# Designs tried in a protein design run: peptides against a protein of PDB entry 3J47. Part 24

Target 1, 121 residues: chain A of PDB entry 3J47
Amino acid sequence: IRLTNQLKSLKGLQSKLKDVVEYLDKVINKELPINHTILGKLQDVFNLLPNLGTPDDDEIDVENHDRINISNNLQKALTVKTNDELMVIYISNLVRSIIAFDDLIENKIQNKKIQEQRVKD

## One batch from the design tools (peptide; made by RFdiffusion4, then SolubleMPNN)

Design b1_p12_5_s2 (from b1_p12_5, 7 letters changed)
Fold by OpenDDE base, seed 1:
Structure b1_p12_5_s2 (fold): chain B 121 residues (1-121), chain A 12 residues (1-12)
Amino acid sequence: as target 1 above (121 residues)
Amino acid sequence: LKKIEEEIKKLE
């Protein structure tokens, strides 16, 4: 249940991000007027994003190539952390399903023994 | 695990 809900939420977020990109492209191409209310809400969303690509404002001297490498390293580190967290959740759900299956088998065996005793009385 | 598989086969 939890993993399926997370996957559904992630797919929903991906669709909404695509709709935002398509809107921004139309505004850049002057196909749509600039809506200041939508732009303000997008700015609020970008301010809530983890800092995916600013080196702290204290080093004015790294070539544009090193900024691209730092952003790629941070994106890679976030992807690895997310993958490891998802793997732990997957293994935990698998183990829980195996335990629940074992408990179901034990319960079925006990119920069969109780029924066989009732047929002998 | 192996004991569980043997008990499943006794319940089918």
Scores: peptide ipSAE 0.020, ipTM 0.479, DockQ to the pose 0.015
Fold by OpenDDE base, seed 4:
Structure b1_p12_5_s2 (fold): chain B 121 residues (1-121), chain A 12 residues (1-12)
Amino acid sequence: as target 1 above (121 residues)
Amino acid sequence: LKKIEEEIKKLE
C-alpha cells in the first residue's frame, strides 16, 4: 500500500514532467506563444533542483554524450546519498525501539518487585 | 535477508 502510493505519485510526477516537455517543445517550435509567467515558474523549479551538475565552467565544448553520463552519475550519487540517509533514519528508529523495549522490561521488573513486596506485607 | 524481502513486499 505505501510503496504503491509512492509509485503512483512518481508516475504522476513523470506524467507532469512529460506535459512540461511537450509544452516546451511546442514553444520551441513556435506553435504556442511564450508565456513568461509559466517560464518564470519553471525557472524557479529548476533553481530549486539540487545542482544536477554545473559542469565546471572549463569544458562547454564536447557534444551531447557527457551530459547523459553526468546525469547518470548524479542520479547514482543521489540514490547512494538517499540510501545512506534512509539507513541513518532506520538505525535511529531501531535504537529508539530498543530503548522503548528496555524501558518496558524495566517497568515489568519493577511491577513484579512491587507485587512481591505486597505479598510479603 | 529473505524475511526482510517478504516484509518489504507486504508493505508494497
Scores: peptide ipSAE 0.023, ipTM 0.435, DockQ to the pose 0.103
Fold by OpenDDE base, seed 2:
Structure b1_p12_5_s2 (fold): chain B 121 residues (1-121), chain A 12 residues (1-12)
Amino acid sequence: as target 1 above (121 residues)
Amino acid sequence: LKKIEEEIKKLE
């Protein structure tokens, strides 16, 4: 339930991001007039995004070195969190596979006992 | 086994 809801929320975010790209493409192609209110809100969103890029090696001012370290620490923290979430999914799938294998063994043992009974009767 | 299956089902 929780994982399915997270996947649905992520798919909903992906759809909304696609709608934003399609809007920007129409504005670039001059199919729609520039809406400064929408553009201002998109700029606010981009300013709230963590810098997920490696800073291009061409922005080496000494004031950026602390921002680069903070960005790298945030990117590392997001990567670690993603790896831990993937590990929990992997363990859950492994345990499900072990349960399904145990049920298969038990079904095979029961089927063998039923055949041995049918040969004695 | 059953308790682990129930906990996995809650996470899904």
Scores: peptide ipSAE 0.026, ipTM 0.581, DockQ to the pose 0.073; fails the geometry check
Fold by OpenDDE base, seed 3:
Structure b1_p12_5_s2 (fold): chain B 121 residues (1-121), chain A 12 residues (1-12)
Amino acid sequence: as target 1 above (121 residues)
Amino acid sequence: LKKIEEEIKKLE
């Protein structure tokens, strides 16, 4: 349920991102008037996005050392979070496999007891 | 085991 909902949410985000690109293309092509309220909200989203790397090689010495360290710390934090999420999924699948194996053993023991009773009647 | 199975089933 939670993993299926996360995958559905990610697919929904991908669809919405595609709709945003199609909207921006229509605005660039002058098919739609520029809505400054939508553009302002998109700018707020882009300003909240972690700088995950485009070094566009154009503009200005003096603030880049702290931004590179923040980007590297954020990339490390995202990598750690992804590794922890994958570890929880792995442990969950491992425990499920152990439970399914235990149920298979118990079912085999019960089937053996039922066969031994049928041979005595 | 049964409680862990129910939690994992809720996570799916």
Scores: peptide ipSAE 0.027, ipTM 0.559, DockQ to the pose 0.074; fails the geometry check

Design b1_p12_5_s4 (from b1_p12_5, 7 letters changed)
Fold by OpenDDE base, seed 4:
Order: C-alpha cells, then sequence, then structure tokens
Structure b1_p12_5_s4 (fold): chain B 121 residues (1-121), chain A 12 residues (1-12)
C-alpha cells in the first residue's frame, strides 16, 4: 500500500511537471500571454530546489560548457545518494518482511501445539 | 557501507 501510494504521487508530480513544461512552451511560442503570478510561483519552486547548477560561489571563470558538466556531476551525485537511500529503505523493508514471516511461522507452530494439547485433554 | 551496516543492525 505505501509504495503504491508513493508511485501514484510521483506519477501525479510527473504529470504536473509535464503540464508546466507545455504551458511554458506555449508562452515562449507566444500562443499564451505571460502570467506574472504563475511565473512568480515557478520562481518560488526553483528557489526551493537544491542548487543543481551553482558550483560554490568561490570560482568565477569557466565557460558555459563547464557549468553544464558541473550541473550533470551534481545531478549524478544526487542520483547516487538517492539510490543509496532507496537501497537502505528496500533492505529495511525486506528484513522487516523476513522477521514478520518468521513470527508467523512461530505463531503457527505454537497454535498447532496448543491444538494438540487441547485434543489430549 | 558502514552506515548501511549500522542501519541493518538497528533493525535486527
Amino acid sequence: as target 1 above (121 residues)
Amino acid sequence: LDKIEKEIQELL
């Protein structure tokens, strides 16, 4: 249930991001007027995102090509960190599922012993 | 690795 709800929420976020991109493309193509309220809300979202493309403010002077490579390296580092965190959550859920299965086996063995005792009395 | 090992030990 929890994983299915997380996947549904992520799919809902992906759909909303697609609708935002389609809206921005229509505004760029002059098919829709610029809405400053929507643009302000998008700026607020970008300001709340982790800095995916600012190298620390201490090296002014590498061409626009190296900013794309640094952004790709930070995106890769965040993808690795997210994968490691998801792996820990996966292992944790697997271990809990094994423990719950062992407890179920032990409970079945105990219930069988109690039934065998009640048939002897 | 060492962090994952600690988190597994906290679950057991």
Scores: peptide ipSAE 0.086, ipTM 0.761, DockQ to the pose 0.024
Fold by OpenDDE base, seed 3:
Structure b1_p12_5_s4 (fold): chain B 121 residues (1-121), chain A 12 residues (1-12)
Amino acid sequence: as target 1 above (121 residues)
Amino acid sequence: LDKIEKEIQELL
């Protein structure tokens, strides 16, 4: 249920991102008036996005070193969190496979006992 | 087993 809901939410996010791109293209082409409230909210979203961009090699000024360290720490924290989430999903699928294998063994043992009883009658 | 199966079914 949770993984299916995450996949559905990701597909919904992809659709909404496409709608935002189409809206921005219409604003750039002057087909729609600039809505400053939508633009402000979009700027807030971009300001909340982790800087996952490779630093373009052209602005090594001393203020960027702390921002690069914060970006690298945030990228590392997101990578660790993603790895831990994938590990929990992997363990859950492994345990489900072990349970299904145990149930298959028990069902095979029960079916064998029922066949051995039918041959004695 | 059944308790772990139920918890995994709720997670997935």
Scores: peptide ipSAE 0.088, ipTM 0.735, DockQ to the pose 0.073; fails the geometry check
Fold by OpenDDE base, seed 2:
Structure b1_p12_5_s4 (fold): chain B 121 residues (1-121), chain A 12 residues (1-12)
Amino acid sequence: as target 1 above (121 residues)
Amino acid sequence: LDKIEKEIQELL
């Protein structure tokens, strides 16, 4: 239930991001007037985004080195968290497959016993 | 088995 809700929320976010891109394309093409209030809110969103890009090796001013290390630490922490979440999902699916296999073995054993009884009667 | 399946279903 929780994973299905997370996937639904992520699909909802993806749809909203697509609507924002389509709006920006219309503004660039001069099909719509520039709304400064929407652009200001988008700028606030971009300023809150962690720099998840590899900094191009060409902008290493000494003041950016601490920000680059913090960004790389955040990216690593997000990658580790994502790996751990995927591992839990993988283990859960493996356990489900083992349970389904055990049930299949038990069903085969029971079916064999029923056939052996029907041949004796 | 049924308890483990139930706990996995609650997590997913």
Scores: peptide ipSAE 0.095, ipTM 0.742, DockQ to the pose 0.072; fails the geometry check
Fold by OpenDDE base, seed 1:
Structure b1_p12_5_s4 (fold): chain B 121 residues (1-121), chain A 12 residues (1-12)
Amino acid sequence: as target 1 above (121 residues)
Amino acid sequence: LDKIEKEIQELL
């Protein structure tokens, strides 16, 4: 029972991974429009992938070394792209927060001047 | 201020 359930879950994961590859191929071939929400979730999945480029030192198959290097380069490129996008969003939110803080200070200064005038009358 | 906010909204 446990082994059959693990095999069924692994087959289900394999099917979902195949559907993701087929979707990416259709996007690369311009058969489907780029969906930024799907792309963002896919980037999150790649950023959560453990570094698949350290096979524990016990399977030296020389044919896997080129595929492992390509996968590591792709994962690194996706991580860099995500970091740059997050940095732009962070800077944008920081600038918006500074602007909103400046407007709040100006509003507080104006309100204080109005109160000081009302106390003199 | 409004110009900088607009430029940030165009980058998002």
Scores: peptide ipSAE 0.084, ipTM 0.746, DockQ to the pose 0.019

Design b1_p12_6_s2 (from b1_p12_6 with K2E E6K T7K)
Fold by OpenDDE base, seed 5:
Structure b1_p12_6_s2 (fold): chain B 121 residues (1-121), chain A 12 residues (1-12)
Amino acid sequence: as target 1 above (121 residues)
Amino acid sequence: LEEIEKKIKELE
């Protein structure tokens, strides 16, 4: 019973991973637009994955070294891309805050002018 | 920024 449930859960995970790969292939082929929300969630999943490129130093089969280097390069590329994306989001939030502050100042100037007109009548 | 500083001085 326990082993059968674990196997069923693992098969369900494998199906979902296949659906994610198929989605990424469609995005790479420009068949679908890049969805930043899906990409961010995939980055979070990759950041939560144990480093598939740090086997503790005791079983380096030479055939896994290329896969480990690809995984480490992918993790490094994802970390750099995530940092650049967070920087763009941060700058965009600063720009929006500056615009909202300018709009607040303009609204205060307009309110002052309206009060000065009401004192002259 | 400089235009915002000018507008603040007009409010004071």
Scores: peptide ipSAE 0.014, ipTM 0.522, DockQ to the pose 0.011
Fold by OpenDDE base, seed 3:
Structure b1_p12_6_s2 (fold): chain B 121 residues (1-121), chain A 12 residues (1-12)
Amino acid sequence: as target 1 above (121 residues)
Amino acid sequence: LEEIEKKIKELE
């Protein structure tokens, strides 16, 4: 139940991210007028996202060294946390797949026994 | 795992 709800929520988030990309592509292609209110809300979302970009190694002005170290430490901490969470999801799905495989083997054994009984009657 | 291997051998 909890993992199925998390997967449903993640699929819902993926669908919403796809809708945002499709909107941005239509704006870039000039198929839709630039809506400054939508763009402002997207900027607010990107400003709330931790800076997940590798700083392109070509624009490190020497005045940002403390902000870069804080950003790299935050990115590393977020990457580690995300990796640990994905590992727990992976293990949970692996265990579910093993159980479903055991149930499939048991169902095949039962079907074979029923067929052998029908050949003896 | 060993129980699964046993069950597979019972299917062959």
Scores: peptide ipSAE 0.013, ipTM 0.511, DockQ to the pose 0.016
Fold by OpenDDE base, seed 2:
Structure b1_p12_6_s2 (fold): chain B 121 residues (1-121), chain A 12 residues (1-12)
Amino acid sequence: as target 1 above (121 residues)
Amino acid sequence: LEEIEKKIKELE
């Protein structure tokens, strides 16, 4: 249930991002008038996005180098946080699998003892 | 782990 809901939400986000691209293409092609309110909201979204991309090594101004280092540090911190969160999920799944295996062994031992008792009576 | 290995050996 939870994973299916996350996948549904991600597919919904992907559809909305596609609708935004199609809108921007129509504005670029002069098929639609520029709506400054929509464009302002898109600028707000882009300003809230971490810089998604290696800046191409060809825009070396000294002000960009500090922003590149901050962006790379933020991306690295997000990647490390995501890796640590995934590691905790994997460990939790491993522990659940070990418990389920121990329960299976105990059930098999009990079944063997019950069969040995039934052969003695 | 060692207890699980012991239980496996008791099943063989």
Scores: peptide ipSAE 0.012, ipTM 0.511, DockQ to the pose 0.013
Fold by OpenDDE base, seed 4:
Structure b1_p12_6_s2 (fold): chain B 121 residues (1-121), chain A 12 residues (1-12)
Amino acid sequence: as target 1 above (121 residues)
Amino acid sequence: LEEIEKKIKELE
């Protein structure tokens, strides 16, 4: 049961990420107007992501160097500035999620013990 | 963390 729920959650995350990419592609292609409120919330989500690879500054492609490096350095600078403020919020939410998960495990252990006792009586 | 891993093994 647990592995199936983790796979469902991961598939749900993958679907949401696909919907975000499709939205960004429509905005880039000028098919949709830029919604600054959605873009701000997406920036906040990307700034809350633990540093998923700045590719180490040593490998890939000398011919787009200024625009990709300015975009990656701006993304890195926005990520660093926002990481210091949002790291505390992330840690607080992680701790809350761990506590809620421990409470869920304890409730399942108690329910298992109650069922085992009912089968012995 | 280690206590949570132990409790998970007791449920499997």
Scores: peptide ipSAE 0.020, ipTM 0.480, DockQ to the pose 0.030

Design b1_p12_6_s3 (from b1_p12_6, 5 letters changed)
Fold by OpenDDE base, seed 5:
Structure b1_p12_6_s3 (fold): chain B 121 residues (1-121), chain A 12 residues (1-12)
Amino acid sequence: as target 1 above (121 residues)
Amino acid sequence: LEEIEKLIEKLE
């Protein structure tokens, strides 16, 4: 019973991870817009990933040391890359908000000029 | 930003 439930939970996790990969592939291919909330949750998942390359200090088989360093370097590189991507997206949204604010000011100035012309007639 | 400040000054 316990082992069967663990296997079922692991299969459920594998399915959800596949759905996340498929979503990321669609975002990379520009088929879907980048969602900041999903990307933030993905960053939280990467930060909560146990270092798949720090075995707790009790079984250093010398043959795994290179795989361990590659895994840790990959995890660090993915975390940095994801943080830089989130920063670029945040800046892009800030710039869009500034442009939309500029357009709002210009529209208000144009409306004021139209009212001033109507008061002179 | 500086252009937005000049636009606000024209609105007042």
Scores: peptide ipSAE 0.026, ipTM 0.561, DockQ to the pose 0.013
Fold by OpenDDE base, seed 3:
Structure b1_p12_6_s3 (fold): chain B 121 residues (1-121), chain A 12 residues (1-12)
Amino acid sequence: as target 1 above (121 residues)
Amino acid sequence: LEEIEKLIEKLE
C-alpha cells in the first residue's frame, strides 16, 4: 500500500515530466505560441532544482558540452547520496529486527526456565 | 526499474 502509492506518484511525475518535454518541443518547433506564464513557472522549477550545471569558478566559455558533463556528475552524486541514505535506513531497520529477535529469544528462554521450575514443585 | 516494480508487487 504505501510503496505502491509512492511508485504510482513517481510514475505520475514521470508522465507529467514527459508532457512538459512534449510541450517544450512544440514551442521550440513554433507549433504553439510562447506562453510566458508557463515559461515563468518552468523557470521557477529550474531555479528550485539544485544547480545541476554551474561549476563554482569564473570562466565564461560558451560550449554546451561542459554543462551536460556537470549535470551528469551532479545527477550521479545525487544518485550515490540517495543510495547511501537508503542503505543507512535499510541497515537501521535490519539492526532493529535483530534486536527484536534477540529479545524474543531471551523471553522464550526465560519462559522455558519458569516452566521447568513449575514442574519441579 | 521493472525488477523494482516486481519486488514492490511481491511486498504487497
Scores: peptide ipSAE 0.023, ipTM 0.433, DockQ to the pose 0.142
Fold by OpenDDE base, seed 2:
Structure b1_p12_6_s3 (fold): chain B 121 residues (1-121), chain A 12 residues (1-12)
Amino acid sequence: as target 1 above (121 residues)
Amino acid sequence: LEEIEKLIEKLE
């Protein structure tokens, strides 16, 4: 249930991002009038996005070097955190699979004993 | 793991 809801939410976000791109393309092509309220909200979203891009190596002014290092450190920290979370989920799934396998073995042993008793009676 | 190996050996 939780994973299916997360996947549904991510698919819903992807659809909305596609609709935003299609809107921007129509505005660029002059098919739609510029809506300053929508553009202001998109600017707010872009300002809230962490700079996850490697700045193209062509804009290295000395003031950007500290921002580049902070951005790369944030991207690395997010990647490490995501890897650690995935590792914990993987281990938790492995442990659940081992327990379910142990229960299956015990059930087979009990079924074997019951069958051997029925052949002796 | 070692307990599971002992359970497999009892199944055979």
Scores: peptide ipSAE 0.026, ipTM 0.564, DockQ to the pose 0.013
Fold by OpenDDE base, seed 4:
Structure b1_p12_6_s3 (fold): chain B 121 residues (1-121), chain A 12 residues (1-12)
Amino acid sequence: as target 1 above (121 residues)
Amino acid sequence: LEEIEKLIEKLE
């Protein structure tokens, strides 16, 4: 259930991003008038994104090739960080599942002992 | 893990 809801939410985000790209293409092609309110909201969204492509403001003068390499290195660093965070969440859920299984086994052993006592009385 | 194996053995 939780994973299916996360996948559904991600698919919904992907659809909305596609609709935004299609809108921007129509504006670039002059098929639609420029809406400054929509563009302002898109700028707010881009300002809330992690800086995936701004080199730190101290090196204005490295060729367009080095900006692509810095963006790829930051994307790789974020992918590693997110993988490590997901690994910690996975281990935490695995440990919780092992504890819940141990508690289930102990409860079954106790129930078996109670039944064996009731047969002896 | 070893404790869980000992608990399974007590259940059989």
Scores: peptide ipSAE 0.021, ipTM 0.529, DockQ to the pose 0.014

Design b1_p12_6_s4 (from b1_p12_6, 4 letters changed)
Fold by OpenDDE base, seed 3:
Structure b1_p12_6_s4 (fold): chain B 121 residues (1-121), chain A 12 residues (1-12)
Amino acid sequence: as target 1 above (121 residues)
Amino acid sequence: LDEIEQLIKQLE
């Protein structure tokens, strides 16, 4: 349920991102008037996006060193979080496989007992 | 086992 809901939410986000691109293309092509309220909210979203861009090697000014350290710390924190989420999914699938194997063993033992009873009658 | 199976069912 939770993983299926996360996948559904991600697909919904992908659809909404496509709708935003189509809206921006219509605004660029002058098919729609510029809505400053939508543009302001879109700028807020871009300002909240982690700078995951490789630093283009062409602006080593002293103000970028703190921003590069913050970007590297944020990228590292996102990588750790993604690794922990994948580890929980892996453990859940491993435990599910162990349960299914235990159920298979128990079913095999029960089927053997039923066959041994049918040979005694 | 049963508690872990319930946790997995909640994650699905």
Scores: peptide ipSAE 0.031, ipTM 0.655, DockQ to the pose 0.068; fails the geometry check
Fold by OpenDDE base, seed 1:
Structure b1_p12_6_s4 (fold): chain B 121 residues (1-121), chain A 12 residues (1-12)
Amino acid sequence: as target 1 above (121 residues)
Amino acid sequence: LDEIEQLIKQLE
């Protein structure tokens, strides 16, 4: 019973991974529009993956060296892309905070002037 | 930035 349930869950995961690959192929071939929400969730999954590029030192087959270099290049490309996206979001939030602070200062100056007029009347 | 620094000085 436990082994059959684990095999069923693994087959279900394999089916979902196949559906993700088929979706990515359709996006690459321009058959589907880019969905930023799906790509963001896929990027979150890749950022949660352990370093698939450190095989413990016991399986250096020459075929693994090209896959390790591809995985390290993909992880580096995803990390750079994530960092650039986060930097744009950070700058955008900083600019919004500065504008909101400027509006708050202007409103406080106007309120101070109105109070000073009311004390003179 | 310079305008914000001038507005801060008007609040003091």
Scores: peptide ipSAE 0.024, ipTM 0.576, DockQ to the pose 0.011
Fold by OpenDDE base, seed 4:
Structure b1_p12_6_s4 (fold): chain B 121 residues (1-121), chain A 12 residues (1-12)
Amino acid sequence: as target 1 above (121 residues)
Amino acid sequence: LDEIEQLIKQLE
C-alpha cells in the first residue's frame, strides 16, 4: 500500500511537471500570453529546489563545461544521499519485520503451552 | 538472532 501510494504520487508529480513544460513551450511559441502570476509561482518553486547548479560563491571562471559537470556531481551526490536514506528506511523496516516475527513466535509458544495445559487438565 | 533461534527450539 505505501509503495503504491508513493508511485502514484510520483506519477502525479510527473504529469504536473509535463503540463508545466507544455505551458512554458506555448508561452515561448507566443501561443499564450505571459502570465506573471504563474511565472512568479514557478520562480518560487525553482528557488525551493536544492541548488542543482550554483557553485558556492568563490570562483566565476570559464564557459559552459563546468556547469554541466557541477550539475552532474550534485545529481550524483543527491542520488547517493537518497540511496543512503533508502537504506536506513530498508533496515528500519527489516528490524520491524523481525520484531513482528518474534512476537508471532512468542504468540505460537504461548498457544502451545495453553494447549499442553488443557491436555493435562 | 540467537534469541530467535532459542524461540524456534522452544516451538519444536
Scores: peptide ipSAE 0.024, ipTM 0.580, DockQ to the pose 0.013
Fold by OpenDDE base, seed 2:
Structure b1_p12_6_s4 (fold): chain B 121 residues (1-121), chain A 12 residues (1-12)
Amino acid sequence: as target 1 above (121 residues)
Amino acid sequence: LDEIEQLIKQLE
C-alpha cells in the first residue's frame, strides 16, 4: 500500500512535469502568449531545486567550494537514501520468492502423498 | 511466513 501510493504520487508528478514541458514548448513556439505569473512560479521552482549536476569543473571560484561540497553531500545523501529504498524493495521481492518456493514444495509433497494413496486404494 | 507476508502487504 505505501510503496504503491508513493509510485502513484511519482507518476502523478511525472504527468504534471510533462504538462509543464508541453506548456513551455507552446510558449517557445509562440502558440501561446507568455504568462509572467506562470513563468515567475516556474523560476521559484527552479531556484528551490538542489543543484544535482556535477558542477562543471570550470566554475570553481573559491567562494563556490562550500556550495559544491553542500551540493555533493546532498547528492550523496539522496543516492544513499535511494539505495536503501531499492534494498528494501529487493529484500521484499526475495522474501516473496522464498514464500512462493515454500508453497511450491508443500504442493509437491501433498501431490506425492495423494498419488501414493490413490495407488494403495 | 504469515507475519512476513503481512509485513510485505504493509509496505505495498
Scores: peptide ipSAE 0.032, ipTM 0.666, DockQ to the pose 0.067; fails the geometry check

Design b1_p12_7_s1 (from b1_p12_7, 6 letters changed)
Fold by OpenDDE base, seed 1:
Structure b1_p12_7_s1 (fold): chain B 121 residues (1-121), chain A 12 residues (1-12)
Amino acid sequence: as target 1 above (121 residues)
Amino acid sequence: PLEELLKEILSI
């Protein structure tokens, strides 16, 4: 019973990973539009993956060297993309904060002028 | 003028 449930869960995970690959292939081939919500969730999954570039030091097969280089290049590309997305969000929040501060200054200047006029009348 | 330019940049 326990082993059969683990095999069923693993087969279910394998099917979901296949569906993700088939979706990415369709997006690469321009058969489907880019969905940023799906890509963001896929990035969250990749950020939770252990560094696929640290094979535990016990199985250096020469065929793994090309897979390690591909994994390191993929991880670097994902890190760069995540950094660029965070930079755009940071700049956007900084700009919004500057605009809100300018609006606050202008509102304070106007309120001060209204108070000074009410004291003269 | 600056606020409108910044709103345009934030809308892209």
Scores: peptide ipSAE 0.037, ipTM 0.692, DockQ to the pose 0.017
Fold by OpenDDE base, seed 3:
Structure b1_p12_7_s1 (fold): chain B 121 residues (1-121), chain A 12 residues (1-12)
Amino acid sequence: as target 1 above (121 residues)
Amino acid sequence: PLEELLKEILSI
């Protein structure tokens, strides 16, 4: 039962990926107008795929070399942009953690002073 | 000041 449901879900995902490829081919062939909302969502999907390895340069016919260099440069540019965005989020979370740590230190110092006063009265 | 800058960065 669980394995059959996973295989059904994977086949559903494969069908959706095929529909996206067919849409992109129609846009490339100028059969459909460019939809910026769909391209934005596709960019979000590529940003979540950090390991679409560059096709090993060892098997690619010389006629496709320019298209592959453009694709690799685009993938690299998308990966760099996503890494920079994630770095800003990481730094922001690190700074929040430091502030929360400083507040914890100050709270411990204040609690210690209150206990020392209560032992002296 | 730093918390306000962090809110601005997260709102972009």
Scores: peptide ipSAE 0.035, ipTM 0.656, DockQ to the pose 0.021
Fold by OpenDDE base, seed 4:
Structure b1_p12_7_s1 (fold): chain B 121 residues (1-121), chain A 12 residues (1-12)
Amino acid sequence: as target 1 above (121 residues)
Amino acid sequence: PLEELLKEILSI
Protein backbone atom coordinates (compact mmCIF):
# COMPACT_ATOMS: atom_id res chain seq x y z
CA ILE B 1 0.00 0.00 0.00
CA ARG B 2 2.62 2.68 0.98
CA LEU B 3 4.93 1.77 -1.96
CA THR B 4 1.98 1.80 -4.40
CA ASN B 5 0.99 5.28 -3.18
CA GLN B 6 4.60 6.51 -3.57
CA LEU B 7 4.70 5.08 -7.11
CA LYS B 8 1.34 6.75 -7.91
CA SER B 9 2.65 10.07 -6.53
CA LEU B 10 5.85 9.71 -8.60
CA LYS B 11 3.79 8.98 -11.75
CA GLY B 12 1.69 12.05 -10.98
CA LEU B 13 4.89 14.12 -10.62
CA GLN B 14 6.18 12.72 -13.93
CA SER B 15 2.92 13.75 -15.65
CA LYS B 16 3.18 17.28 -14.20
CA LEU B 17 6.82 17.53 -15.31
CA LYS B 18 5.76 16.47 -18.81
CA ASP B 19 3.09 19.21 -18.83
CA VAL B 20 5.76 21.74 -17.76
CA VAL B 21 8.10 20.58 -20.56
CA GLU B 22 5.26 20.87 -23.10
CA TYR B 23 4.51 24.37 -21.79
CA LEU B 24 8.19 25.37 -22.08
CA ASP B 25 8.35 23.98 -25.64
CA LYS B 26 5.29 26.10 -26.57
CA VAL B 27 6.98 29.17 -25.02
CA ILE B 28 10.26 28.45 -26.89
CA ASN B 29 8.29 28.04 -30.14
CA LYS B 30 6.56 31.41 -29.40
CA GLU B 31 3.14 29.69 -29.40
CA LEU B 32 2.56 31.07 -25.88
CA PRO B 33 3.68 34.36 -24.30
CA ILE B 34 6.41 34.19 -21.66
CA ASN B 35 4.78 34.05 -18.25
CA HIS B 36 7.35 35.29 -15.73
CA THR B 37 5.27 33.93 -12.83
CA ILE B 38 5.45 30.38 -14.24
CA LEU B 39 9.19 30.77 -14.96
CA GLY B 40 9.74 32.04 -11.40
CA LYS B 41 7.86 29.03 -10.00
CA LEU B 42 9.92 26.74 -12.23
CA GLN B 43 13.11 28.34 -10.89
CA ASP B 44 11.82 27.78 -7.33
CA VAL B 45 11.30 24.09 -8.20
CA PHE B 46 14.85 23.80 -9.55
CA ASN B 47 16.26 25.57 -6.47
CA LEU B 48 14.40 22.99 -4.31
CA LEU B 49 15.84 20.05 -6.27
CA PRO B 50 18.45 18.18 -4.24
CA ASN B 51 21.93 18.81 -5.58
CA LEU B 52 21.80 16.10 -8.27
CA GLY B 53 25.61 16.32 -8.53
CA THR B 54 26.27 14.31 -5.41
CA PRO B 55 25.20 10.82 -6.22
CA ASP B 56 26.62 9.10 -3.18
CA ASP B 57 29.69 7.32 -4.64
CA ASP B 58 27.88 3.95 -5.05
CA GLU B 59 26.39 4.15 -8.63
CA ILE B 60 29.08 5.09 -11.16
CA ASP B 61 27.23 4.59 -14.42
CA VAL B 62 28.94 6.88 -16.97
CA GLU B 63 25.55 7.64 -18.63
CA ASN B 64 24.21 8.95 -15.30
CA HIS B 65 27.34 11.07 -14.82
CA ASP B 66 26.65 13.15 -17.96
CA ARG B 67 22.99 13.66 -16.95
CA ILE B 68 24.09 14.56 -13.42
CA ASN B 69 26.66 17.07 -14.73
CA ILE B 70 24.07 18.64 -17.07
CA SER B 71 21.59 18.80 -14.17
CA ASN B 72 24.20 20.39 -11.87
CA ASN B 73 25.22 22.96 -14.47
CA LEU B 74 21.54 23.73 -15.11
CA GLN B 75 20.80 23.97 -11.36
CA LYS B 76 23.83 26.22 -10.86
CA ALA B 77 22.82 28.40 -13.82
CA LEU B 78 19.24 28.66 -12.49
CA THR B 79 20.49 29.48 -8.98
CA VAL B 80 22.75 32.23 -10.39
CA LYS B 81 19.89 33.58 -12.52
CA THR B 82 17.55 33.52 -9.51
CA ASN B 83 20.14 35.34 -7.40
CA ASP B 84 20.57 37.99 -10.13
CA GLU B 85 16.78 38.46 -10.41
CA LEU B 86 16.44 38.68 -6.61
CA MET B 87 19.34 41.16 -6.52
CA VAL B 88 17.57 43.42 -9.06
CA ILE B 89 14.33 43.20 -7.04
CA TYR B 90 16.24 43.92 -3.81
CA ILE B 91 18.01 46.96 -5.33
CA SER B 92 14.68 48.21 -6.74
CA ASN B 93 13.00 47.89 -3.32
CA LEU B 94 15.98 49.53 -1.60
CA VAL B 95 15.88 52.49 -4.03
CA ARG B 96 12.10 52.79 -3.49
CA SER B 97 12.59 52.76 0.29
CA ILE B 98 15.27 55.46 0.02
CA ILE B 99 13.09 57.69 -2.18
CA ALA B 100 10.24 57.25 0.30
CA PHE B 101 12.62 58.16 3.15
CA ASP B 102 13.85 61.26 1.27
CA ASP B 103 10.23 62.31 0.62
CA LEU B 104 9.52 61.80 4.34
CA ILE B 105 12.49 64.01 5.31
CA GLU B 106 11.41 66.70 2.85
CA ASN B 107 7.83 66.49 4.16
CA LYS B 108 9.11 66.87 7.75
CA ILE B 109 11.24 69.89 6.77
CA GLN B 110 8.29 71.51 4.97
CA ASN B 111 5.96 70.83 7.92
CA LYS B 112 8.52 72.38 10.29
CA LYS B 113 8.76 75.50 8.08
CA ILE B 114 4.94 75.78 7.95
CA GLN B 115 4.74 75.51 11.77
CA GLU B 116 7.48 78.14 12.19
CA GLN B 117 5.55 80.46 9.85
CA ARG B 118 2.28 79.88 11.77
CA VAL B 119 4.04 80.80 15.05
CA LYS B 120 5.36 84.07 13.51
CA ASP B 121 1.98 85.10 12.16
CA PRO A 1 21.98 63.66 -0.57
CA LEU A 2 19.84 61.22 -2.64
CA GLU A 3 22.44 60.96 -5.46
CA GLU A 4 25.18 60.23 -2.92
CA LEU A 5 23.08 57.51 -1.30
CA LEU A 6 22.34 55.98 -4.73
CA LYS A 7 26.10 55.97 -5.46
CA GLU A 8 26.74 54.21 -2.14
CA ILE A 9 24.10 51.56 -2.98
CA LEU A 10 25.57 50.99 -6.46
CA SER A 11 29.04 50.62 -4.88
CA ILE A 12 27.94 47.60 -2.77
Scores: peptide ipSAE 0.042, ipTM 0.691, DockQ to the pose 0.016
Fold by OpenDDE base, seed 2:
Structure b1_p12_7_s1 (fold): chain B 121 residues (1-121), chain A 12 residues (1-12)
Amino acid sequence: as target 1 above (121 residues)
Amino acid sequence: PLEELLKEILSI
């Protein structure tokens, strides 16, 4: 029972991966428009993959070594792009936080001036 | 002061 369920789940994952490849091939061939939401989710999946470039040093067939290097370069490129996107979001949030803090300081200074004027009158 | 800080942040 448990092994049959694991094999069924693995076959279901294999089918979904095939559907993703067929989608990417259609996008490359310009048969379908680029869906940025699907590509973003695919990028998230690649960033969650273990480093495909550490086969334990004991099973390197020469044909696997070139495929591993290509996969590592792709994973590195996706990670760099994600870090750059996160940096832009971080800077944008930092700027918003600084503006909100400056507005708070200015409001506090104005409120203090209004209180000082009311004590003189 | 805020404008200089924004220029510094945007120059990174």
Scores: peptide ipSAE 0.045, ipTM 0.699, DockQ to the pose 0.015

